# Peptides against a protein of PDB entry 5HDT, part 4

Target 1, 163 residues: chain A of PDB entry 5HDT
Amino acid sequence: MVVKTFMDMDQDSEEEKELYLNLALHLASDFFLKHPDKDVRLLVACCLADIFRIYAPEAPYTSPDKLKDIFMFITRQLKGLEDTKSPQFNRYFYLLENIAWVKSYNICFELEDSNEIFTQLYRTLFSVINNGHNQKVHMHMVDLMSSIICEGDTVSQELLDTV
Target 2, 163 residues: chain A of PDB entry 5HDT as posed
Amino acid sequence: MVVKTFMDMDQDSEEEKELYLNLALHLASDFFLKHPDKDVRLLVACCLADIFRIYAPEAPHTSPDKLKDIFMFITRQLKGLEDTKSPQFNRYFYLLENIAWVKSYNICFELEDSNEIFTQLYRTLFSVINNGHNQKVHMHMVDLMSSIICEGDTVSQELLDTV

## One batch from the design tools (peptide; aimed at target 1 E151)

Design b1_p9_4_s2 (made by RFdiffusion4, then SolubleMPNN; from b1_p9_4, 4 letters changed)
Fold by OpenDDE base, seed 4:
Structure b1_p9_4_s2 (fold): chain B 163 residues (1-163), chain A 9 residues (1-9)
Amino acid sequence: as target 1 above (163 residues)
Amino acid sequence: MKGPKVVKS
């Protein structure tokens, strides 16, 4: 199980990071990012989140275009947080918790299209926020958004106005 | 979660 492989891997596991680097790169391929199965895409997103966690503060993906695709992909998956009664909600929670804790989106500051990525993230989060979410979900959502605002010197005023 | 390393801006 690929999902469990990355989930169980620690950030200090240097040998494993090297061993599974090619797998991490393969998981970011269009085959997985554009997989027709929604549940598979969610699993892929969780794996990618774990990959960002494992390789933090750096990503193993060297292509800016690929990084953009990945974060736009993850952002689209976060829309699944809207339904708190979904059987997959706990996995969406894991995704949110992970990327919030790791501050994975902060790697996007190096990207030319960072403002686009952050804008889509904020729009998505505010779209799915509802009173059915518990305090932890709200906290992670706030942490995810605030980390970008507080640490991003290059965040445009346009983005801030849309938040 | 496990691990202290986070992405910095």
Scores: peptide ipSAE 0.289, ipTM 0.836, DockQ to the pose 0.141
OpenDDE base, seeds 1, 2, 3, 5: peptide ipSAE 0.284, 0.287, 0.283, 0.287; ipTM 0.840, 0.838, 0.835, 0.838

Design b1_p9_4_s3 (made by RFdiffusion4, then SolubleMPNN; from b1_p9_4, 5 letters changed)
Fold by OpenDDE base, seed 5:
Structure b1_p9_4_s3 (fold): chain B 163 residues (1-163), chain A 9 residues (1-9)
Amino acid sequence: as target 1 above (163 residues)
Amino acid sequence: MKGPKVVHS
């Protein structure tokens, strides 16, 4: 199971990081990002989150366009946080916890379309946040948004006015 | 999950 492979991998596992690099690249292909199965897309998102964790502070994806596609893809998956009673909620929580802790979206500051990505992220988070979420979920959402504001010298005033 | 030692910034 590829999900478990990346989930169990540490940042200092240099041999494994090299071994599974090609798999990491394939997981970002359109085949997976546009997969028709919602559950598959969620698993792909979790793998991508782990890939950003494992290879931090670098990302194995060298194409800015590919990175944009990945973050827009992950953002779309976060909409699943809206249903706290879903059997898949724990995986959505894992995704949120991971990207917040790893500060994965900070990679976007080097992208030309960072404002578009951040705008979509904030819109998505505000659309799903509700009183049904526990304190940990709220904390991760706040941490995710705060890290972008605190480190974002490139964050536009338009985005700040939106939030 | 186990927290990462290194994060993005």
Scores: peptide ipSAE 0.531, ipTM 0.934, DockQ to the pose 0.121
OpenDDE base, seeds 1, 2, 3, 4: peptide ipSAE 0.524, 0.529, 0.522, 0.526; ipTM 0.931, 0.933, 0.931, 0.931

Design b1_p9_4_s4 (made by RFdiffusion4, then SolubleMPNN; from b1_p9_4, 6 letters changed)
Fold by OpenDDE base, seed 3:
Structure b1_p9_4_s4 (fold): chain B 163 residues (1-163), chain A 9 residues (1-9)
Amino acid sequence: as target 1 above (163 residues)
Amino acid sequence: MKGPVVTHA
């Protein structure tokens, strides 16, 4: 199972990282990013988050346009955090926990459209955050937003006005 | 998540 393969892999698993590199590249194709099934897209997002974790600090994706597509894609999936009673909530939580812990969105500072990506991320998080979320969800959301504000020197005034 | 881990910071 592809999901379990990346989820169980460690950062220092050099032989496995080399073995599954082609699969990691394949998962970022338009076929998966634009898959018609919402549950499949969530699984793809979780795999991509694990790929950013495993290959840190260097993501295997070299195209800036592809990286932008991936982060816009992941941002859209985070909307699923709004329904805490969904059967898929645990997977949405895993996605949030992973990207916050690994600081995956910091990759975006090297992209020309970083402000667009961060703006969409903040708008999405503020649209779903509520008092019904447990403390862990709140912590990860705050960690994710704080890391971008603290480490970003190119954050636009538009993003600051959104905060 | 188990740590420590290398991040993208």
Scores: peptide ipSAE 0.468, ipTM 0.877, DockQ to the pose 0.111
OpenDDE base, seeds 1, 2, 4, 5: peptide ipSAE 0.458, 0.459, 0.466, 0.467; ipTM 0.873, 0.878, 0.884, 0.872

Design b1_p9_5 (made by RFdiffusion4)
Pose (drawn by RFdiffusion4):
Structure b1_p9_5 (pose): chain A 163 residues (1-163), chain P 9 residues (1-9)
Amino acid sequence: as target 2 above (163 residues)
Amino acid sequence: SKVYKNYSR
């Protein structure tokens, strides 16, 4: 249910944002990012993605250490894109479609471990892509990775090598 | 038209 309200919420709705702001900060808790249940991490990942959409360009989570935990957590969930036969696939696709449209990962440009995050993101996307994915999956991955290069400060040799 | 914001520079 929380996924639906965060999906349907708008950047304009200042009222509902101030109301759900405390829940948005809570969903990033370590209880969720490390929950052993696969279905929970997926749902939480979708929420954190829309939470970044709703509050842009000013995200609610300000702690860099915590901000790092979230985007590495999201990268781990993108592994789910590989199983195109799973009933949960369309939800992993929604996650990919969202972070691609929102360019949420660009928040990491200011983090000290930005290169590790972007490199692990690139390795994951190139390791999950297969013949089961339609062109929309390919398109979203390019949109996601292109923003990091075009709008980033630099490209390390390590990140360039993953391509 | 509606305007959307994101983390683009």

Design b1_p9_5_s1 (made by RFdiffusion4, then SolubleMPNN; from b1_p9_5, 6 letters changed)
Fold by OpenDDE base, seed 4:
Structure b1_p9_5_s1 (fold): chain B 163 residues (1-163), chain A 9 residues (1-9)
Amino acid sequence: as target 1 above (163 residues)
Amino acid sequence: MKKYFSFSK
């Protein structure tokens, strides 16, 4: 399974990273990003998060438009964190933990539409945060948001209004 | 210690 392949891969696995680079690029195609199955989209998001982890500090995606699509896509998947009783919550947790740990959204600072991406991320996180989340979930949400604020040179007024 | 990489601005 593709999900397991990237999940089990380390950053220093140079030969594997080269071998699966084309697969990583393929996973960012519209076919997967616009897949009609919500659970498939979640798996795709987890794979993309793992890809960012594996190839850090250099994203394998070179197109700014593609990067924007990816992060907007991942942001939409984070809506699934709202239901702590969902059978898929563990995968949503994995996604959150990964992107917070890897700081993958920091890639967006190089994009023209960074403020749009960050605004959507913050709106999504504040929309889904609830008292049913445990300490780890809250910690990752805070880490994710605070990292962007602390490392960003400029933050739009819209983003500030969201925070 | 093994080096771990993350993204930063």
Scores: peptide ipSAE 0.366, ipTM 0.843, DockQ to the pose 0.865
OpenDDE base, seeds 1, 2, 3, 5: peptide ipSAE 0.361, 0.365, 0.347, 0.365; ipTM 0.840, 0.840, 0.837, 0.843

Design b1_p9_5_s2 (made by RFdiffusion4, then SolubleMPNN; from b1_p9_5, 4 letters changed)
Fold by OpenDDE base, seed 5:
Structure b1_p9_5_s2 (fold): chain B 163 residues (1-163), chain A 9 residues (1-9)
Amino acid sequence: as target 1 above (163 residues)
Amino acid sequence: MKVYKSFSK
């Protein structure tokens, strides 16, 4: 399965990275980003997170518009973190853990719409944060938001108003 | 998961 393929791949698997590059590009297509099934979209988000992990520090996607679509898509999936009792919560946790460790959202600093993306991310995270989350979830959320502020060349007033 | 490389500046 595609999900397991990328999940099991490490950052030094050069031959595999080359082999599955076209699949990685295909997973970012509108067909998957706009898939009608919520569970499929979550799996796609996890795959995309793994793709960023595997190819770090160089994203395989070259189109700024495509990168924007991907990060807006991932941000929308993070809304699922709000329900800690969901059977899919472990996958949402995986997604959060990945993007926090990999710092994939730092790619957005090179995009014209970075402020929009970061604002949506922060709003989403603050929307889903609750006392039902364990310490690890909270730490990943804080790490994700803090890293963007600390490493950003410019932080918009809109972003500051959100935090 | 193993993460040795990231997108940090």
Scores: peptide ipSAE 0.464, ipTM 0.917, DockQ to the pose 0.625
OpenDDE base, seeds 1, 2, 3, 4: peptide ipSAE 0.416, 0.413, 0.414, 0.428; ipTM 0.851, 0.848, 0.851, 0.895

Design b1_p9_5_s3 (made by RFdiffusion4, then SolubleMPNN; from b1_p9_5, 5 letters changed)
Fold by OpenDDE base, seed 5:
Structure b1_p9_5_s3 (fold): chain B 163 residues (1-163), chain A 9 residues (1-9)
Amino acid sequence: as target 1 above (163 residues)
Amino acid sequence: MKVYYSFSK
């Protein structure tokens, strides 16, 4: 099980990280990012989040275009946070918690289209946030958004207008 | 120890 493999892997597992590097690269392919099954896409997003966690502070993806595709993909999956009663909500929570503390979206600051990515992220989060979410969900959402604002000196006015 | 991504210097 690929999901379990990356979920259980630690950041200091150097030998294991090298072993699964090719798999990590393969998971970012269009085959997985554009997979027709919604549940599969969620699992892929969780794996990608774990990959960013495991390889921090140096993600294995070197292509700016690929990185953009990945973060736009992860952002789309976060829409699933809207339904707190969904059977898959725990996985959406896992995804949110991961990207919040790993601060993986900070990678986007080196991308040409960083403002586009951040704008889509903020729009997505504000579209799904509701009073039905528990305190932890709200905390992770706030941490994620605040971290990006504090880290970037080049945050566009468009992004600020979205907040 | 947990490592995360940082853009600020």
Scores: peptide ipSAE 0.515, ipTM 0.885, DockQ to the pose 0.402
OpenDDE base, seeds 1, 2, 3, 4: peptide ipSAE 0.493, 0.450, 0.507, 0.519; ipTM 0.877, 0.919, 0.879, 0.887; seed 4 fails the geometry check

Design b1_p9_5_s4 (made by RFdiffusion4, then SolubleMPNN; from b1_p9_5, 6 letters changed)
Fold by OpenDDE base, seed 5:
Structure b1_p9_5_s4 (fold): chain B 163 residues (1-163), chain A 9 residues (1-9)
Amino acid sequence: as target 1 above (163 residues)
Amino acid sequence: MKIYYSFSK
């Protein structure tokens, strides 16, 4: 199981990181990012989040276009946080918790389209926030948004207007 | 051990 493989891997697992590098690269292919099954896409997003965690502070994806595709893809999956009663909610929570503490979206500051990515992220988060979310979910959402604002000196006024 | 991404400008 690919999901379990990356989920159970530590950041200091150097031999395993080398072994599964090719798999990490393949998981970012259009085949997985555009997979027709919604549940598969969620699992792919969690794997990608774990890959960013495992390889921090150097993500294995070097193409700016590929990185943009990945973060736009992860952002789309976060829409699933809106339904707290969904059977898949715990997996969406895992995704949110991961990207919040790993701060993987900080990679986007190196991208030409960083403001587009951050704008979509903030719009998505504010669209799914509701009173049904517990305190932990709210904290992770706030941590994620605050970290990006604090890290970036060149955050566009467009993004600030969204907040 | 927790390593995260940062942006230093």
Scores: peptide ipSAE 0.525, ipTM 0.890, DockQ to the pose 0.354
OpenDDE base, seeds 1, 2, 3, 4: peptide ipSAE 0.503, 0.401, 0.515, 0.523; ipTM 0.880, 0.895, 0.881, 0.885

Design b1_p9_6 (made by RFdiffusion4)
Pose (drawn by RFdiffusion4):
Structure b1_p9_6 (pose): chain A 163 residues (1-163), chain P 9 residues (1-9)
Amino acid sequence: as target 2 above (163 residues)
Amino acid sequence: YKMRLGKKP
């Protein structure tokens, strides 16, 4: 249910945002980012993605250490894109479609470990892409990775090598 | 942050 409300919420709805702000900060808890259940981490990942969409360009989570945990957690969930036969695939696709449209990973430009995050992101996307993915998956991955290069400060040799 | 705004049409 929380996924639906966060999906349908708008950046304009200041009322609903102030209301659900405490829940948004809570869903980033370590209880969720490390929950052993695959279905829970997926739902939480979709919420964190819309939480970044709703509150842009000013995200609620301010702690850099915590902000790092979230985006590495999201990258681990993008591994689910590989199984195109799973019933959960369309939810992984929604996650990909969302962070691609919102450019949520650009928040990491200011983090000290930005290169590790972007490098692990690139490796993951190139390791999950297969013949089961339609052109929309290819398109969203390019939109996601293009923004990191075009709008970033630099491109390390390590990140360039993953391409 | 450098982000895109609004929902995808």

Design b1_p9_6_s1 (made by RFdiffusion4, then SolubleMPNN; from b1_p9_6 with Y1A)
Fold by OpenDDE base, seed 1:
Structure b1_p9_6_s1 (fold): chain B 163 residues (1-163), chain A 9 residues (1-9)
Amino acid sequence: as target 1 above (163 residues)
Amino acid sequence: AKMRLGKKP
């Protein structure tokens, strides 16, 4: 399965990275990003997160518009963190853990629409954060948000005032 | 910058 393939791949597997590059590019197509099944979209988001990890520090997606679409897509999936009792929660956790650890969103600093992406990310995270989340979830959420604040010089003052 | 640790998150 595609999900398992990317999940098990490490950053130094150059031969495998080359082999699956076309698949990685295809997974970012509108067909997958706009798939009607929310469980499929979650799997796609996890694959995309793994792709960012595998190809770090450079993503294989060279189009700024495509990168924006991907991060807006991933941000929308994070809404699934709200229900801690969902059968899919562990996969949402994986998504959060991955993007926080890799600092995937830091690619967005090079994008013209970075402020929009970060604003939507923060709004989404604050909408789902609650006291029912365990320490690990809170830690990853804080790591994800703080890394953007600490490393970004382009974040709007309006966004900073909401933190 | 993005992390590159050579391990799974």
Scores: peptide ipSAE 0.043, ipTM 0.727, DockQ to the pose 0.605
OpenDDE base, seeds 2, 3, 4, 5: peptide ipSAE 0.041, 0.041, 0.042, 0.043; ipTM 0.726, 0.719, 0.723, 0.729; seed 5 fails the geometry check

Design b1_p9_6_s2 (made by RFdiffusion4, then SolubleMPNN; from b1_p9_6 with Y1A R4K)
Fold by OpenDDE base, seed 1:
Structure b1_p9_6_s2 (fold): chain B 163 residues (1-163), chain A 9 residues (1-9)
Amino acid sequence: as target 1 above (163 residues)
Amino acid sequence: AKMKLGKKP
């Protein structure tokens, strides 16, 4: 129910954005981010990605620590892209496509720990990238990483040297 | 910056 609500919402629906703001905030709680069920965590990640899309260019999460937790959480879910034959792969693809298109991670440039977030993202993506992925998956992965490199002013030299 | 295109990815 919650997944469909945010997935179907557009960026110009101001009344709905206000109505579901509290729900968006609660979805970023430790209860959901640390949920023991892997499928639940994937659904939560997709919802969070949709929330970033809906509220772009801003985010309803004002705490830098909370934003860090969210992006580290989303990054961990991207590991699921490794198994292309999983019945959950389509949802992992949705997550990747969304965050790449929205450029969600670019909000992290304002965070003190941005380098840690970007480093973990790149490590995760490079760990799952393989020739078995179709063109669209590769495109989104490249778009996600390239946007950070091209638009970031504070990306560590160490990270840049690994690209 | 984040994109805001008013469409779904």
Scores: peptide ipSAE 0.035, ipTM 0.698, DockQ to the pose 0.643
OpenDDE base, seeds 2, 3, 4, 5: peptide ipSAE 0.035, 0.034, 0.033, 0.033; ipTM 0.698, 0.692, 0.695, 0.695

Design b1_p9_6_s3 (made by RFdiffusion4, then SolubleMPNN; from b1_p9_6 with Y1A R4N)
Fold by OpenDDE base, seed 3:
Structure b1_p9_6_s3 (fold): chain B 163 residues (1-163), chain A 9 residues (1-9)
Amino acid sequence: as target 1 above (163 residues)
Amino acid sequence: AKMNLGKKP
């Protein structure tokens, strides 16, 4: 299974990283990013999060436009965090925990449209946060937002207004 | 930018 393969892979596994590079690239295709099944999209997002972890500090995706699409895609999936009773909540939690700890969104600072990406991320997080979330979920959300503010040289006024 | 590497401890 593709999902388990990336979850279990270590950053030091150079031969495996090379072997599955093409698969990583295919997972970022429009076919998967625009897949009609939301559960499939969630799995894709988790795989992409693991790919960013494995290939850090670089990403195997060379196109700035593709990177933008990926992070906008991941941001959209985070909306699923709003329902803590969902059967898929554990996967949404995995996604949040992963990207928060890895600081995956820090790659976006190299992108021209970083402010747009961060703004959408913050809006999404604030829209889904609720009292049903435990402390760990809240901490991951705060960690994710704080790391971006602390790392960035400049933050748009629109982003500041969102916070 | 700074990222955490590897797997979460």
Scores: peptide ipSAE 0.290, ipTM 0.864, DockQ to the pose 0.861
OpenDDE base, seeds 1, 2, 4, 5: peptide ipSAE 0.271, 0.280, 0.286, 0.284; ipTM 0.856, 0.860, 0.861, 0.861

Design b1_p9_6_s4 (made by RFdiffusion4, then SolubleMPNN; from b1_p9_6 with Y1A M3V)
Fold by OpenDDE base, seed 4:
Order: structure tokens, then sequence, then C-alpha cells
Structure b1_p9_6_s4 (fold): chain B 163 residues (1-163), chain A 9 residues (1-9)
């Protein structure tokens, strides 16, 4: 399974990283990002999160537009964190934990539309955060948001208003 | 910066 392949891959697996580069690029195609099945999109998001982890601090995606699409896509998937009783919640948790730990969104500072990406991320996180989330979920959400604020030299007022 | 610490458990 593709999901397991990337999940089990280490950051130091240089030969494997080269071997699966084409697959990583293919997973970011519009076919997957716009897949009609919500569960498939979640799996794609998890794979993309693992890809960012594996290739950190760089990313195999060279197009700024593609990177924007990916992070906007991941942000939309995080909406699934709102339902703590969902059978898919554990995968949403994995997604959150991964991108928070890796600081995946920090690559967006290199993008022209970084403020838009971060604003949408914060709006999404604050829209889904609730008292039903355990301490780990809260911690990852805070870590994710704090990393962006702390490393961002310039943050839009709109973003600051969401915090 | 993005973290590169190896595989997270």
Amino acid sequence: as target 1 above (163 residues)
Amino acid sequence: AKVRLGKKP
C-alpha cells in the first residue's frame, strides 16, 4: 500500500527517496487532490504529509503553485478533526501530528501566497478545535500554529486577527 | 525551519 510505503520510510533512506520520487510527484496531481472520495483525499493528505517528512527540509515539488495547492488541500482535510467520534479521526490525528512535528507548513514562507495559506490554516484549526479533543490534539494544534508565528518575520494583520 | 530528526516513532 502506498500509504504504508511512505509512512514506513525514513528521512535518511536516500535510495528509496529517489526511487519513489515519481510516485510522490504523482500523488500531488489534480487527480488525487480533487479526488471525489473524502476518504481517499484523507489518505492522500497523509501520504503528502509523509512525503514532506521524508524529504524535509526540502520538498520534491518544485512548482510554487503546486506547493500552494498541496497546503491548501491539506488545510481543507484538517477540517475532519472536528468530529472526534469519526472512524477516520485517527488518520486525521496522524495528519495533524505529522505536519506539526515536521513543521511542514514552514516551507510556505518561501511562497508568495504564504499569508493566504497561513490564514486559511488558522481559520480552519480554530473552527475545528473543541473540548472533545484530548491534550495531544491540542498540543499538536498549538505546536503547528506556534511554529509559524515564531518563525514568521512578517505576518499579515488578518492572520494575527485569527490568533 | 522544517524538522529533520529522523523517523518519528
Scores: peptide ipSAE 0.050, ipTM 0.747, DockQ to the pose 0.652
OpenDDE base, seeds 1, 2, 3, 5: peptide ipSAE 0.046, 0.044, 0.042, 0.046; ipTM 0.738, 0.724, 0.715, 0.731

Design b1_p9_7 (made by RFdiffusion4)
Pose (drawn by RFdiffusion4):
Structure b1_p9_7 (pose): chain A 163 residues (1-163), chain P 9 residues (1-9)
Amino acid sequence: as target 2 above (163 residues)
Amino acid sequence: PSALVRNAK
């Protein structure tokens, strides 16, 4: 249910944002990022993605250590894109579609471990892509990775090598 | 740059 309200919420709705702001900060808790249940991490990942959409360009989570945990957690969930036969695939697709449209990962440009995050993101996307994915999946991955290069400060040799 | 301002589709 929380996924639906965060999906339907708008950046304009200042009222609902101030109301659900405490829940948004809570969903990033370590209880969720490391929950052993695959279905929970997926739902939490979709919420954190819209939480970044709704509050842009000013995200609620300010702690860099915590901000790092979230985007690495999201990258681990993008591994679910590989199984195109799973009933949960369309939810992984929604996650990919969202962070691609919102360019959420660009928040990591200011983090000290940005290169590790972007490099692990690139490796993951190139390791999950297969013949089961339609062109929309390909398109979203290019949108996601293109923004990091075009709008980033630099491209390390390590990140360039993953391409 | 940061995340883009978006309303729900």

Design b1_p9_7_s1 (made by RFdiffusion4, then SolubleMPNN; from b1_p9_7, 7 letters changed)
Fold by OpenDDE base, seed 4:
Structure b1_p9_7_s1 (fold): chain B 163 residues (1-163), chain A 9 residues (1-9)
Amino acid sequence: as target 1 above (163 residues)
Amino acid sequence: SKPVKAKAK
């Protein structure tokens, strides 16, 4: 189980990080990012979130375009948070909790299209926020958004308009 | 809790 493999891996597991590097790279391929099954895409997103956690503060993906694709992909998956009664909600929660705790999106500051990524993230989060979410979900959403604003030197006016 | 690694600005 690939999902469990990355989920159970620690940030200090250097030997394992090297061992599974090729798998991490393969999981970011178009085959997985554009997989037709929504549940598979969610699992892929969780794996990618774990990969960002494991390899933090560096990402194993060397292509800025690939990084953009990944974060836009993860952002699209966060739409699943809108339905708190979904059987997949707990996995969406895991995704949110992970990327918020790790501050995964902060790596995007190095990307030319960071403002686009952050704008889409904020639009998505505010789109799915509802009163059905418990305090933890709200906290992670706030943590995710605030970390970007607080760590960023500059943000687009469009992003500021969403806050 | 486990330490969180993050990029430095």
Scores: peptide ipSAE 0.071, ipTM 0.790, DockQ to the pose 0.107
OpenDDE base, seeds 1, 2, 3, 5: peptide ipSAE 0.048, 0.049, 0.044, 0.048; ipTM 0.753, 0.753, 0.733, 0.745

Design b1_p9_7_s2 (made by RFdiffusion4, then SolubleMPNN; from b1_p9_7, 7 letters changed)
Fold by OpenDDE base, seed 4:
Order: sequence, then C-alpha cells, then structure tokens
Structure b1_p9_7_s2 (fold): chain B 163 residues (1-163), chain A 9 residues (1-9)
Amino acid sequence: as target 1 above (163 residues)
Amino acid sequence: SKPKVAKAR
C-alpha cells in the first residue's frame, strides 16, 4: 500500500520522487488530514513524515498554509505517544523517530506561524513525555526539541513559557 | 554517508 511505498523509498531516489510527487501532494489534502478514522490519520502522518524524509532538505509542498496544516496535523498525532500499551504505539514511535532524525520541523522556520507550530509541538511532547517511555523514545523527543532550539538560536517568549 | 536533513528555506 501507499504507506509501504513511501516507507521503503530512500533519499536521493530522484526518479521515484518525481513519479510519486502527485501522490505526495494528494496525501496532504484535507480529505486525509481530516479523515475521521484515527488510525488512518496516523498512517497519513507516517506517510507525510516519509515524504519529508524523501524530499529533504526541501518539501514538495509549495503552500505555506498547507505546510502549517501538515505540521499541526503531525503534532496532533504525536499525542498518541501517551499510551505505550497501544497496539499503534510502534507506528507512533516510527513517526517520532522519523521526524526527529530528519529534523522535518526545520522547514517550519520559514513559515510566518512558526512560533505557533513549535509551541504546539513542545506542549504536545511535554504532555506525553515521561509516561513509561524507554530511553529511545526519550532520546527522540529530546532530539526533536533540541534541534528546533539549536536551529532557531532564539525562541519566542511563548515557547519559553511552554518549556 | 550522512542522511539529508530538512532545512529552513
């Protein structure tokens, strides 16, 4: 299925990136971002994370509003990390590991609403962190948060209040 | 080789 297609795709696969560009764009549509099924939204988030990985250092999405929607969407999915006993936890772990490794949120620095995105990310992560997570989960959470601070050099007062 | 990471535009 689609999730496996993007998951198995490597970086620097230029021909495949071009071939699946339209699919990547469609996966960011409101139909998928606002899908009523929570498990489908998780799969969509994982696909989007893989898309950011594949197209790094850039993203195929040209609309700043769409990028904001995507990252706010991904952030909302990270709330699922709260239940370590969930059958879906491994997919939430995959999502976290991917976006931390790729530093996908670095794309958000160009957005006007970057502070809002980062604030929501930090609030979400701190709401679920230290909830029976193993060292790997903690490491990815810290890496994700640290990468934003390091790249931005400075953070808004709102973000500082969140931390 | 190191993987590519996202960057701000």
Scores: peptide ipSAE 0.376, ipTM 0.901, DockQ to the pose 0.137
OpenDDE base, seeds 1, 2, 3, 5: peptide ipSAE 0.344, 0.063, 0.365, 0.333; ipTM 0.892, 0.798, 0.900, 0.884

Design b1_p9_7_s3 (made by RFdiffusion4, then SolubleMPNN; from b1_p9_7, 8 letters changed)
Fold by OpenDDE base, seed 1:
Structure b1_p9_7_s3 (fold): chain B 163 residues (1-163), chain A 9 residues (1-9)
Amino acid sequence: as target 1 above (163 residues)
Amino acid sequence: SKPKKLRAR
């Protein structure tokens, strides 16, 4: 299983990172990002999050347009956090926890369209945040948003006004 | 556990 392969891989596995590099690149293709099945898209998002973790602080994706597509894709999947009783909630939690720990979105500071990505992320998070989420979910959401605000120097005032 | 390497600007 591809999901398990990346999930179990650590950051110091240089030989494995090289071995699965092509797979990591293929998972970011339009075929997977635009897959019609929402459960498949969630699995793809988790794999991509693990890829960002494994290759941190760098990413194997060299195209700014591809990076934008990936983060917009991950952002769309985070909407699934709104249903805390879904059988897939644990995977949505894993996705959130991972990208918050790694600070994956911080790679977007180097992108021309960073404001668009961050704006969409904040809009999505604020749309799903509710009192039904446990403390850990709230903590990861706060960590994710706080890291972007604290480390970013190109965040628009419009975005800051929404916080 | 948290990753050893994190993304920083």
Scores: peptide ipSAE 0.280, ipTM 0.902, DockQ to the pose 0.130
OpenDDE base, seeds 2, 3, 4, 5: peptide ipSAE 0.245, 0.179, 0.173, 0.198; ipTM 0.895, 0.868, 0.871, 0.878

